# Ledger of designs, part 38: peptides against a protein of PDB entry 7RZF

Target 1, 358 residues: chain A of PDB entry 7RZF
Amino acid sequence: PFQEEHLKQLYKIVPIKDIRNLYVTFPIPDLQKYYKSNPGHYLGHLIGHEGPGSLLSELKSKGWVNTLVGGQKEGARGFMFFIINVDLTEEGLLHVEDIILHMFQYIQKLRAEGPQEWVFQECKDLNAVAFRFKDKERPRGYTSKIAGILHYYPLEEVLTAEYLLEEFRPDLIEMVLDKLRPENVRVAIVSKSFEGKTDRTEEWYGTQYKQEAIPDEVIKKWQNADLNGKFKLPTKNEFIPTNFEILPLEKEATPYPALIKDTAMSKLWFKQDDKFFLPKACLNFEFFSPFAYVDPLHCNMAYLYLELLKDSLNEYAYAAELAGLSYDLQNTIYGMYLSVKGYNDKQPILLKKIIEKM
Target 2, 358 residues: chain A of PDB entry 7RZF as posed
Amino acid sequence: PFQEEHLKQLYKIVPIKDIRNLYVTFPIPDLQKYYKSNPGHYLGHLIGHEGPGSLLSELKSKGWVNTLVGGQKEGARGFMFFIINVDLTEEGLLHVEDIILHMFQYIQKLRAEGPQEWVFQELKDLNAVAFRFKDKERPRGYTSKIAGILHYYPLEEVLTAEYLLEEFRPDLIEMVLDKLRPENVRVAIVSKSFEGKTDRTEEWYGTQYKQEAIPDEVIKKWQNADLNGKFKLPTKNEFIPTNFEILPLEKEATPYPALIKDTAMSKLWFKQDDKFFLPKANLNFEFFSPFAYVDPLHSNMAYLYLELLKDSLNEYAYAAELAGLSYDLQNTIYGMYLSVKGYNDKQPILLKKIIEKM

## One batch from the design tools (peptide; made by RFdiffusion4, then SolubleMPNN)

Design b1_p10_6_s4 (from b1_p10_6, 6 letters changed)
Fold by OpenDDE base, seed 2:
Structure b1_p10_6_s4 (fold): chain B 358 residues (1-358), chain A 10 residues (1-10)
Amino acid sequence: as target 1 above (358 residues)
Amino acid sequence: MKKPTLIEPL
């Protein structure tokens, strides 16, 4: 385990690649024995959330961060880490202290709201879907993975233990949240801007770095992180599938798309799945407008319209993606193309949201 | 105890 002298440290690291990353790392107890509750996954889901009122949404709005990942990582035997990792903009590299303040404000929001059973249930349902409809892995890789995880899980659970949540443990969520404190932090900033400003070299890869103690004033600033009113828990994910019924093949099922509706305003082709037998569908819509490509002005207006439409749908994109739904919107020379793909159960909800923004 | 090397190869 890290001793006190290993905490409250800042590492400035020179990468080989032109990358800007921030790693905010907390030592946590070994959570492996709690795999049925997986409190680190619960916290990673919330801290790593991309929806409105999320940590990422606020940091993106400031132009400081492009992407965010939150979660547990294995350490050495008998301890783990919780890591918040962000991709920094050039501006974000100048605001690292304030980015970390926002992280602690979000963590403080999670403490104030307390553990939410509905969030755990969503994580459980998402993981159950991911397990049930897991793609076939390459046998060699899969066997090697299973052989590795046999050290951690009972033989009877080895296939399910990484996916199937069984127990809501608010006490363990609070225990992990109690470790996510400024006094326990280890910060690493990765940027080429530290070239020629380092005093140490890593033994294995020759990575140049500088280690500094984080000033007590900065630690105290983060300890006094208030509730930022911009941070909110996510709303319930309406896109999580609950119906997985696979309808039998129709007697008249064609090997090709059949025209099932022909009107002056619409044509509809349908093909039932005869190969995969998954509770998934692909909806494709082509919208025709004689104005979409009539001149350069209309072409640019149609482009701008679609970019604005995509931007207006960003609030749903992440929640849909988590639930195994996706959409695509493209300009065509004839108008617009829309595709909606994934689990068929909640596709009508996503499609409705898209149409309501159109 | 070996100090956990936090610096993964970048």
Scores: peptide ipSAE 0.009, ipTM 0.495, DockQ to the pose 0.076
Fold by OpenDDE base, seed 5:
Structure b1_p10_6_s4 (fold): chain B 358 residues (1-358), chain A 10 residues (1-10)
Amino acid sequence: as target 1 above (358 residues)
Amino acid sequence: MKKPTLIEPL
């Protein structure tokens, strides 16, 4: 539906709220019929990845971007969009052209590596886990959602179609990736810094904006995006659960945590789940140090230590979160608290990574 | 992945 006159456009938009956002939008074909392969989800997973060598990791390292979201968005009937959205820092607002260059460098990296079946398999496994252990939704909202999606999916698939991937389609991944080009781009920058610099008003919300053509030199700069050696595909997600076995309730299972180990250096309490029957656990560790709160210097050192530890764990945090694992690290008046939560199968792996960084 | 809030392209 966009003609050439609608492409290579820059919109400078004045927000009501003090926000700085960049939207890089590409028109793509309607992918709804390809829900079994979901090529837009595959690309969104990679472009929106937060691990080492990701687009976000590099843009954060520059101080230009706080958050990144990549993915497909529904349009009107017969077309979709692929959108990369970033939250801009004040510095990032000055570097929008370079941010978009980095987006095209990452897209070029995806072209050079080609479609990866293992990445599709991880997406499939993650979505299967999300489907199998989906939380109960409010019946009214759920019924309304299902009624809406019945227009798009067969009745027998309506519950699974948004989750269960069935087909690896590298051809469709390449087809979508081929639409992610500078010649097809629409850019929107949202910032209060454009106040008093706009010449148009949007009809529905009264939003002030300016529309400009992106210069051909800038388009060419983005078209010539090389391989940035800082960009890498993610490593395999070691935290994806594969064992979902629920152990039988012990005959002597107490309704409260039982002390199962008592030593001079440690106490261990255990409670089996008797309510939810999920393949999940909560590991909680309290570390005691006589030095943690002895004086203001030690308090600040203990705080700084945990902030550095959290920062050193950021490489695992996103992969763990995707796999339904989380950790928390807190200072306490006695020392440190660590919590590891989520699917029990890969908790030992995450716990080991935490201990190796401590 | 936060769902992109639908700013419809103007």
Scores: peptide ipSAE 0.017, ipTM 0.562, DockQ to the pose 0.486
Fold by OpenDDE base, seed 3:
Structure b1_p10_6_s4 (fold): chain B 358 residues (1-358), chain A 10 residues (1-10)
Amino acid sequence: as target 1 above (358 residues)
Amino acid sequence: MKKPTLIEPL
């Protein structure tokens, strides 16, 4: 376990690759025994959220961060870490202290709102969907994984323990959230900009680094992180499937798409799934315009239109992805292509959102 | 949630 001397440390690390990363690490208790409530997953879901009012959304709006990952990581026996990792822009590398301030402001927002049972329920439902419709893994890898996790879970639960949430434990969420404090922080910054500015070499890989104590003034600045009014809890994820009914195969089901509607303005092709029997669909739309690609101006306008449309849909993209829905929008020489894929139950909702932005 | 890739040696 890290002693107090190992906390409030800044590591400046020189990578071999041209990468810019920030790792904000907190030592936390071993949460393995709490797998039924998984409080670290709850916090990782919120801290790592990408929707409006999220930590990532604000840090992206500043131009400081490209991506964010939040969650628990296994440590050695008897302790874990909670890690917030971000991919830094060149500008973000200059604003690391302010990035970490925003992390603590978001954490403070989570303290102020308290544990939300509806967020836990969404995590439970998402994990239940992921378990129920889990893809077939390679047997050798799967058996080796199961053999490893048998040390942690009862035999009866070994298949479900990593997925199925059973208990809402606000007390455990608060306990983990209480460890996410500046006094417990370890910061690592990874950048080539530290080349020639290091004084240590890691023994195993020869990684050049510098270790510094984080100044007490900076720790105090983070301890005094106030509520930032830009941070909001996510809205409820409207894309989480609840209906998993699989319609019976039609008697006249063809192995290829059948033309089920032909009109002057539209053709509709349909193929029922005859192989997978999943509550999933693939909706593909090709839009034809005689003005698409007629000249360089129209071509550029059609491109700009799709970029603007994609940007206007960003608010739904993450929530849809979490729920196992995806969309794709592409320019074609004839117009535009739209694809909506995933669980069929909420596809009409996503499709409606797309059409309303078009 | 992308599984945190093993931090390969930097």
Scores: peptide ipSAE 0.015, ipTM 0.563, DockQ to the pose 0.315
Fold by OpenDDE base, seed 4:
Structure b1_p10_6_s4 (fold): chain B 358 residues (1-358), chain A 10 residues (1-10)
Amino acid sequence: as target 1 above (358 residues)
Amino acid sequence: MKKPTLIEPL
């Protein structure tokens, strides 16, 4: 494990690619034995959340961060890491200390709220869905993967262990959350802006870097992270499917979409799934407007309308994606195209949200 | 002690 001398360190790293990344790393105990509760996944789900009141939402609103990933990573010698990784904007590269302050404010919010069983239940349900409807992998790759994970899981559980949550362990969540402190931090900033400013070269890959101690005043600033009122726990994910019933194949099922409604204002085609037998649907809507593409002004207005509509739907996009739902909105020469795809159970909810924003 | 190289090639 890292000793105290290895903590509170800043690494400035020169990448080969033109990338700007921040890695905020915490050494944590080996959680492998706790796979049934997976406290690192619980924390990764919340810290990595993209919804309103999330860490990412706030950091995006400031123009500092594009993407965020939170989670556990395997370590060496019977320890793990918890890592918060963000893709930095050019502006975000100037605000790394404040980005990390916001991370600790969010972590402090998680401490103040305590472990939430409903969040664990959502993670459990999402993972159960992912397991149940897992795509067929190539046998060779799958066998090799299973052979690898047999080192970590009982033979009887090897197929389920990566997916199925069984135990809500608030004590383990708190234990991991207690390791997510400024005194335990290791920071790596990856940017070409450090070129010519490094004093070390990594032995294996020749990566240029500089190592610095994080100043005690900065550590203290992060230790004094208050509750930021912008941070909120996510709301319950209304898109998580609960009904997985597959309707029997109709006797007159056609290999092509059948016209089931023909009116002056709408045509509806339907095709039942005769191949996959999944509780999934694809809803495709084409909206026709003679005004959408009549002139350049109307074309631009139709474009701007869709961009604004997409922006207004961002609050649902992440929760829908987690639940295995997706939508797509496109301009067409005739008007607009909407697609809603994924598990059919909650598609009406997502569709309703889309239509309410239109 | 092999220090874990934090610098995985990105």
Scores: peptide ipSAE 0.010, ipTM 0.495, DockQ to the pose 0.072

Design b1_p10_7_s1 (from b1_p10_7, 5 letters changed)
Fold by OpenDDE base, seed 1:
Structure b1_p10_7_s1 (fold): chain B 358 residues (1-358), chain A 10 residues (1-10)
Amino acid sequence: as target 1 above (358 residues)
Amino acid sequence: MSAWPPRPTL
């Protein structure tokens, strides 16, 4: 475990690749024994959320961050880390202190709201879906993985332990959240902008870095992080599938798509799944417009329209993706292509939202 | 453990 001397440290690291990353790391207790409640996953789900009122949404709105990942990472035996990792813009590299302030404001929001059983239930449902409909892995890789995790889980639970949540433990969520404090922080900034400004070299990889103590004034600023009214808990994920019924194969099921509707304005082909037998569907729509590709202006307008449409759908994209739904929008020489894929139960909800934005 | 379940591959 890190001692006090290892906390409140800033590392400026020179990468080989042209990358800009911020790692905000907190030492936490070993959570392995709590796999049935997985409090680190709960916090990672919220801190790493990409929807409206999320930490990432605010940091993106400022142009400081491209991506954010929050979660637990294994340490040495008997301790773990909680890490918030962001991909920094050039502007974000200048605002690292303020980015971390926003992290603590979001964490303070989580403290103020307290543990939410409905959020745990969504995590449980998502993980149960992921387990139930998990793709077949290559036997060699899967066996090696299972052999590794047998060190951590009972034999009877080894297949389920990484997925199935059983117990809502607000006490454990609070316990982890209490470790996410400025006094426990380790900060690493990775950027080529630190080239020639480092004083240390890492022994094993030759990585150039500088280590500095974070000023007490900065720590106090983060300790005094107020509630930022822009931060909100996510809304319930409406895309989580609940119906997994597989319709029986029709007696006259063809190996090819059959034309089931033919009108002046639309043709519809249908193919029932006769191979996979999954509660999934692929909806593909080709929209024809004589104006989409008539000249360079119309082509660019059609492109701009789709980019704006995609941007307007970002609020749903993340929640849909978490639930195993995806959509794709493409320009074609004939007009536009829309694809909606994933669990069939909630596809109509996503499709409706797309159409309402069109 | 990644806080994110492995994204279902389509």
Scores: peptide ipSAE 0.008, ipTM 0.524, DockQ to the pose 0.127
Fold by OpenDDE base, seed 5:
Structure b1_p10_7_s1 (fold): chain B 358 residues (1-358), chain A 10 residues (1-10)
Amino acid sequence: as target 1 above (358 residues)
Amino acid sequence: MSAWPPRPTL
């Protein structure tokens, strides 16, 4: 739908809210028919990754970006978009050209590495888990949604089509990657800093904006994006659950947590799930320290310690979250609270990582 | 975060 005149355009948009956003948009073919391979999801998973060596990790390290989302978006019948959206810092607003350069450096890294079947397999496994253990939705909303998607998927697949990946299609991944080029880009910058600097008003919402052509020199700079040695593919996600066995209820299962271990240094309570029958657990640890709340200095040191610990765990947090694991760390008046939640299969791995950083 | 493909909602 976009002609050449609509490409390589920069939009400076004045928001109502005090927000700073960058949207980097590429027109792509309609990928709806490829739902079994979902190449746009594969690319969105990598571009939107938050682990070490990711695009977001590098842009955050520079203080330019807070959050990043990458993926396909529907347009109309016969076309889609791939969009990289970032929340900009005040400093990042001054470095938009460099941020986009880093996006193209990461895309170039994806081209250099080529499609990875193991990444597809992880996406497949994650989606299969999400499907298998999908929460109950409100019937009205669910029925309306299913009725809508019947226009896009066979009746037999309507429940699975949005989740279950079947086919690794490296050709389609490469096809989409080939559309993610500077010559195909549309850039929108959303900031109040453009107030009084716009020359157009959007017809429907009255949004003030300015449209400019991106200079050819800037396009060439992005076209010549080299391999940035800071960018790496993610490591394999060790937190993806593979065992979903539910242990039988113990005959003497109490309706309340039972004390199963009592020592001078620890007490352990256990409650088996007798209601949900999910392959999930909640591990809760309360650590006691006589120093935690002894004075204002110790309170602040305990707080600072937990903030540093959380920061040191960020490398695992995203991979764990993708796999349906989470942790929480809190200061208490007695010391520290740790919670680990999610699929029980890989909880010991996450717990070990937390303890190794403590 | 990966943008999940917007579910085609009519």
Scores: peptide ipSAE 0.008, ipTM 0.518, DockQ to the pose 0.149; fails the geometry check
Fold by OpenDDE base, seed 3:
Structure b1_p10_7_s1 (fold): chain B 358 residues (1-358), chain A 10 residues (1-10)
Amino acid sequence: as target 1 above (358 residues)
Amino acid sequence: MSAWPPRPTL
């Protein structure tokens, strides 16, 4: 485990690749025994959220961060880490202190709101869906994985332990959240901009780095992180499926799509699933416009329209993805293609949102 | 215990 001397440290690391990353790491207790409540997953879900009022949304709005991942990471026996990792822009590399301030502001927002049972319930439902409809893994990989996790879980629970949440434990959420403090932080910045500015070389891989103590003034600035009014808890995810009914196969089900509607303005093809029997559907729409590719201007307008449409749908994209829904929008030489895929229960909701933005 | 060395493959 890290001692106090290993905390409040900044590492400037020279990568081989041209990448810009920030790692904000907190040592946390071993949460393995709490797998039924998984407080680290709860916090990772919120800190790593990409919806409106999220940490990522604000950092992206500043132009500082492209992507964010938050969550627990295995350490060694008896300790874990909570890590917030971001992909930095060139501008974000200049604002690392402010990025970390925003992280602590978001963490402070989570403290102020306290543990939310509805958020836990969403995580539980999402994980239950993921477990229930888990894809078939390669046997060799799966057996090796199961053999490994038998060291951590009862035999009876070994298949479910990584997925099924059982207990809402606000006390454990607060306990982990209490470890996410500036006094416990370890910061690593990965950038080629540190080339020629390092004083150490890692023994095993030859990675050049510099280690510095984070100034006490910076630690105090982060400790005094106030509530940022831009940060909000996510809204309830409307895309989480609740109906998993599989309709009986129609007697006249064809192995190919059948034309079930033909009108002057639309054709509808349908094929029932006769192989997988999953509560999933694929909705594919081709929109035809004689103007889409008539000239370079219209072609560019059609492109810009789709980019704007995608941008306007970003608020739903993440929530839909979490719920196992996806959409795709593409320009075609004939017009536009839309695909909506995933659990059929909430596809009409996502489709409606897309059509309302169109 | 040495700080986790920076992962080289970054």
Scores: peptide ipSAE 0.010, ipTM 0.518, DockQ to the pose 0.046
Fold by OpenDDE base, seed 2:
Structure b1_p10_7_s1 (fold): chain B 358 residues (1-358), chain A 10 residues (1-10)
Amino acid sequence: as target 1 above (358 residues)
Amino acid sequence: MSAWPPRPTL
């Protein structure tokens, strides 16, 4: 485990690729024995959330961060890490201290709200869906993975242990949150901007880096992180499927899409799944407008409209994706194409949201 | 124990 002298350290690292990354790392206890509760997954779900009031949403609004990942990572035997990783913009590289302040403000929000059983239940439901409808993996890779995880889980649970949550443990969530403090932080900044400014070389890969102690004033600034009123817990995910009923094949089921509605304003084709028998559907809509491609101006207006529409749907996109729903919007020479895919149960909700924004 | 520098996952 890291000793006190290994904490509150800043690493400036020169990458080979032109990348800008920030890693904020906390040493945490080994959580392996708590896999049925998985408090690190709970915290990773919230810290890594992309919806309104999330850490990422605020950092994106400032132009500092493109992407964010939060979660537990394995260390060596007997300890783990919790890591918040962000892809930095050029501007974000100048605001690393403020980015980390926002991380601690969000963590402080999580402490103030306390553990939420409904969030755990959503994680449980999402993981149960992911397990139940897991795609077939390549046998070689799957077998090697299972052989590896047999060291961590009982034989009877080895297939389920990474997915199925059983126990809500607010005490363990609080215990992990208590480790996510400025006094326990290790920061790594990865950027080519540190080229020629490093004093050390990593032994195995020759990576150039500089190690510095984080100033006590900066640590104190992060320790005094207040509640930022922009940070909110996510709303309940309305897209989580609950109905997985597979309807029997209709007696007149065709091997090809059948025209089931023909009107002056709409044609509808339907094909029942006769191969996969999954509680999933693909909805495809083509909207026709004689104005969509009549001239360069209208073409550009139609393009701009779709970009604005996509932007307006970003609030739902992440929650839908987590729930195994996706949509796609494209301009066509005839108008617009919309596709909605995933679990059929909540597709009408996503479709309604899209249409309401149109 | 030498503090392992964070491995840049290159």
Scores: peptide ipSAE 0.011, ipTM 0.523, DockQ to the pose 0.058

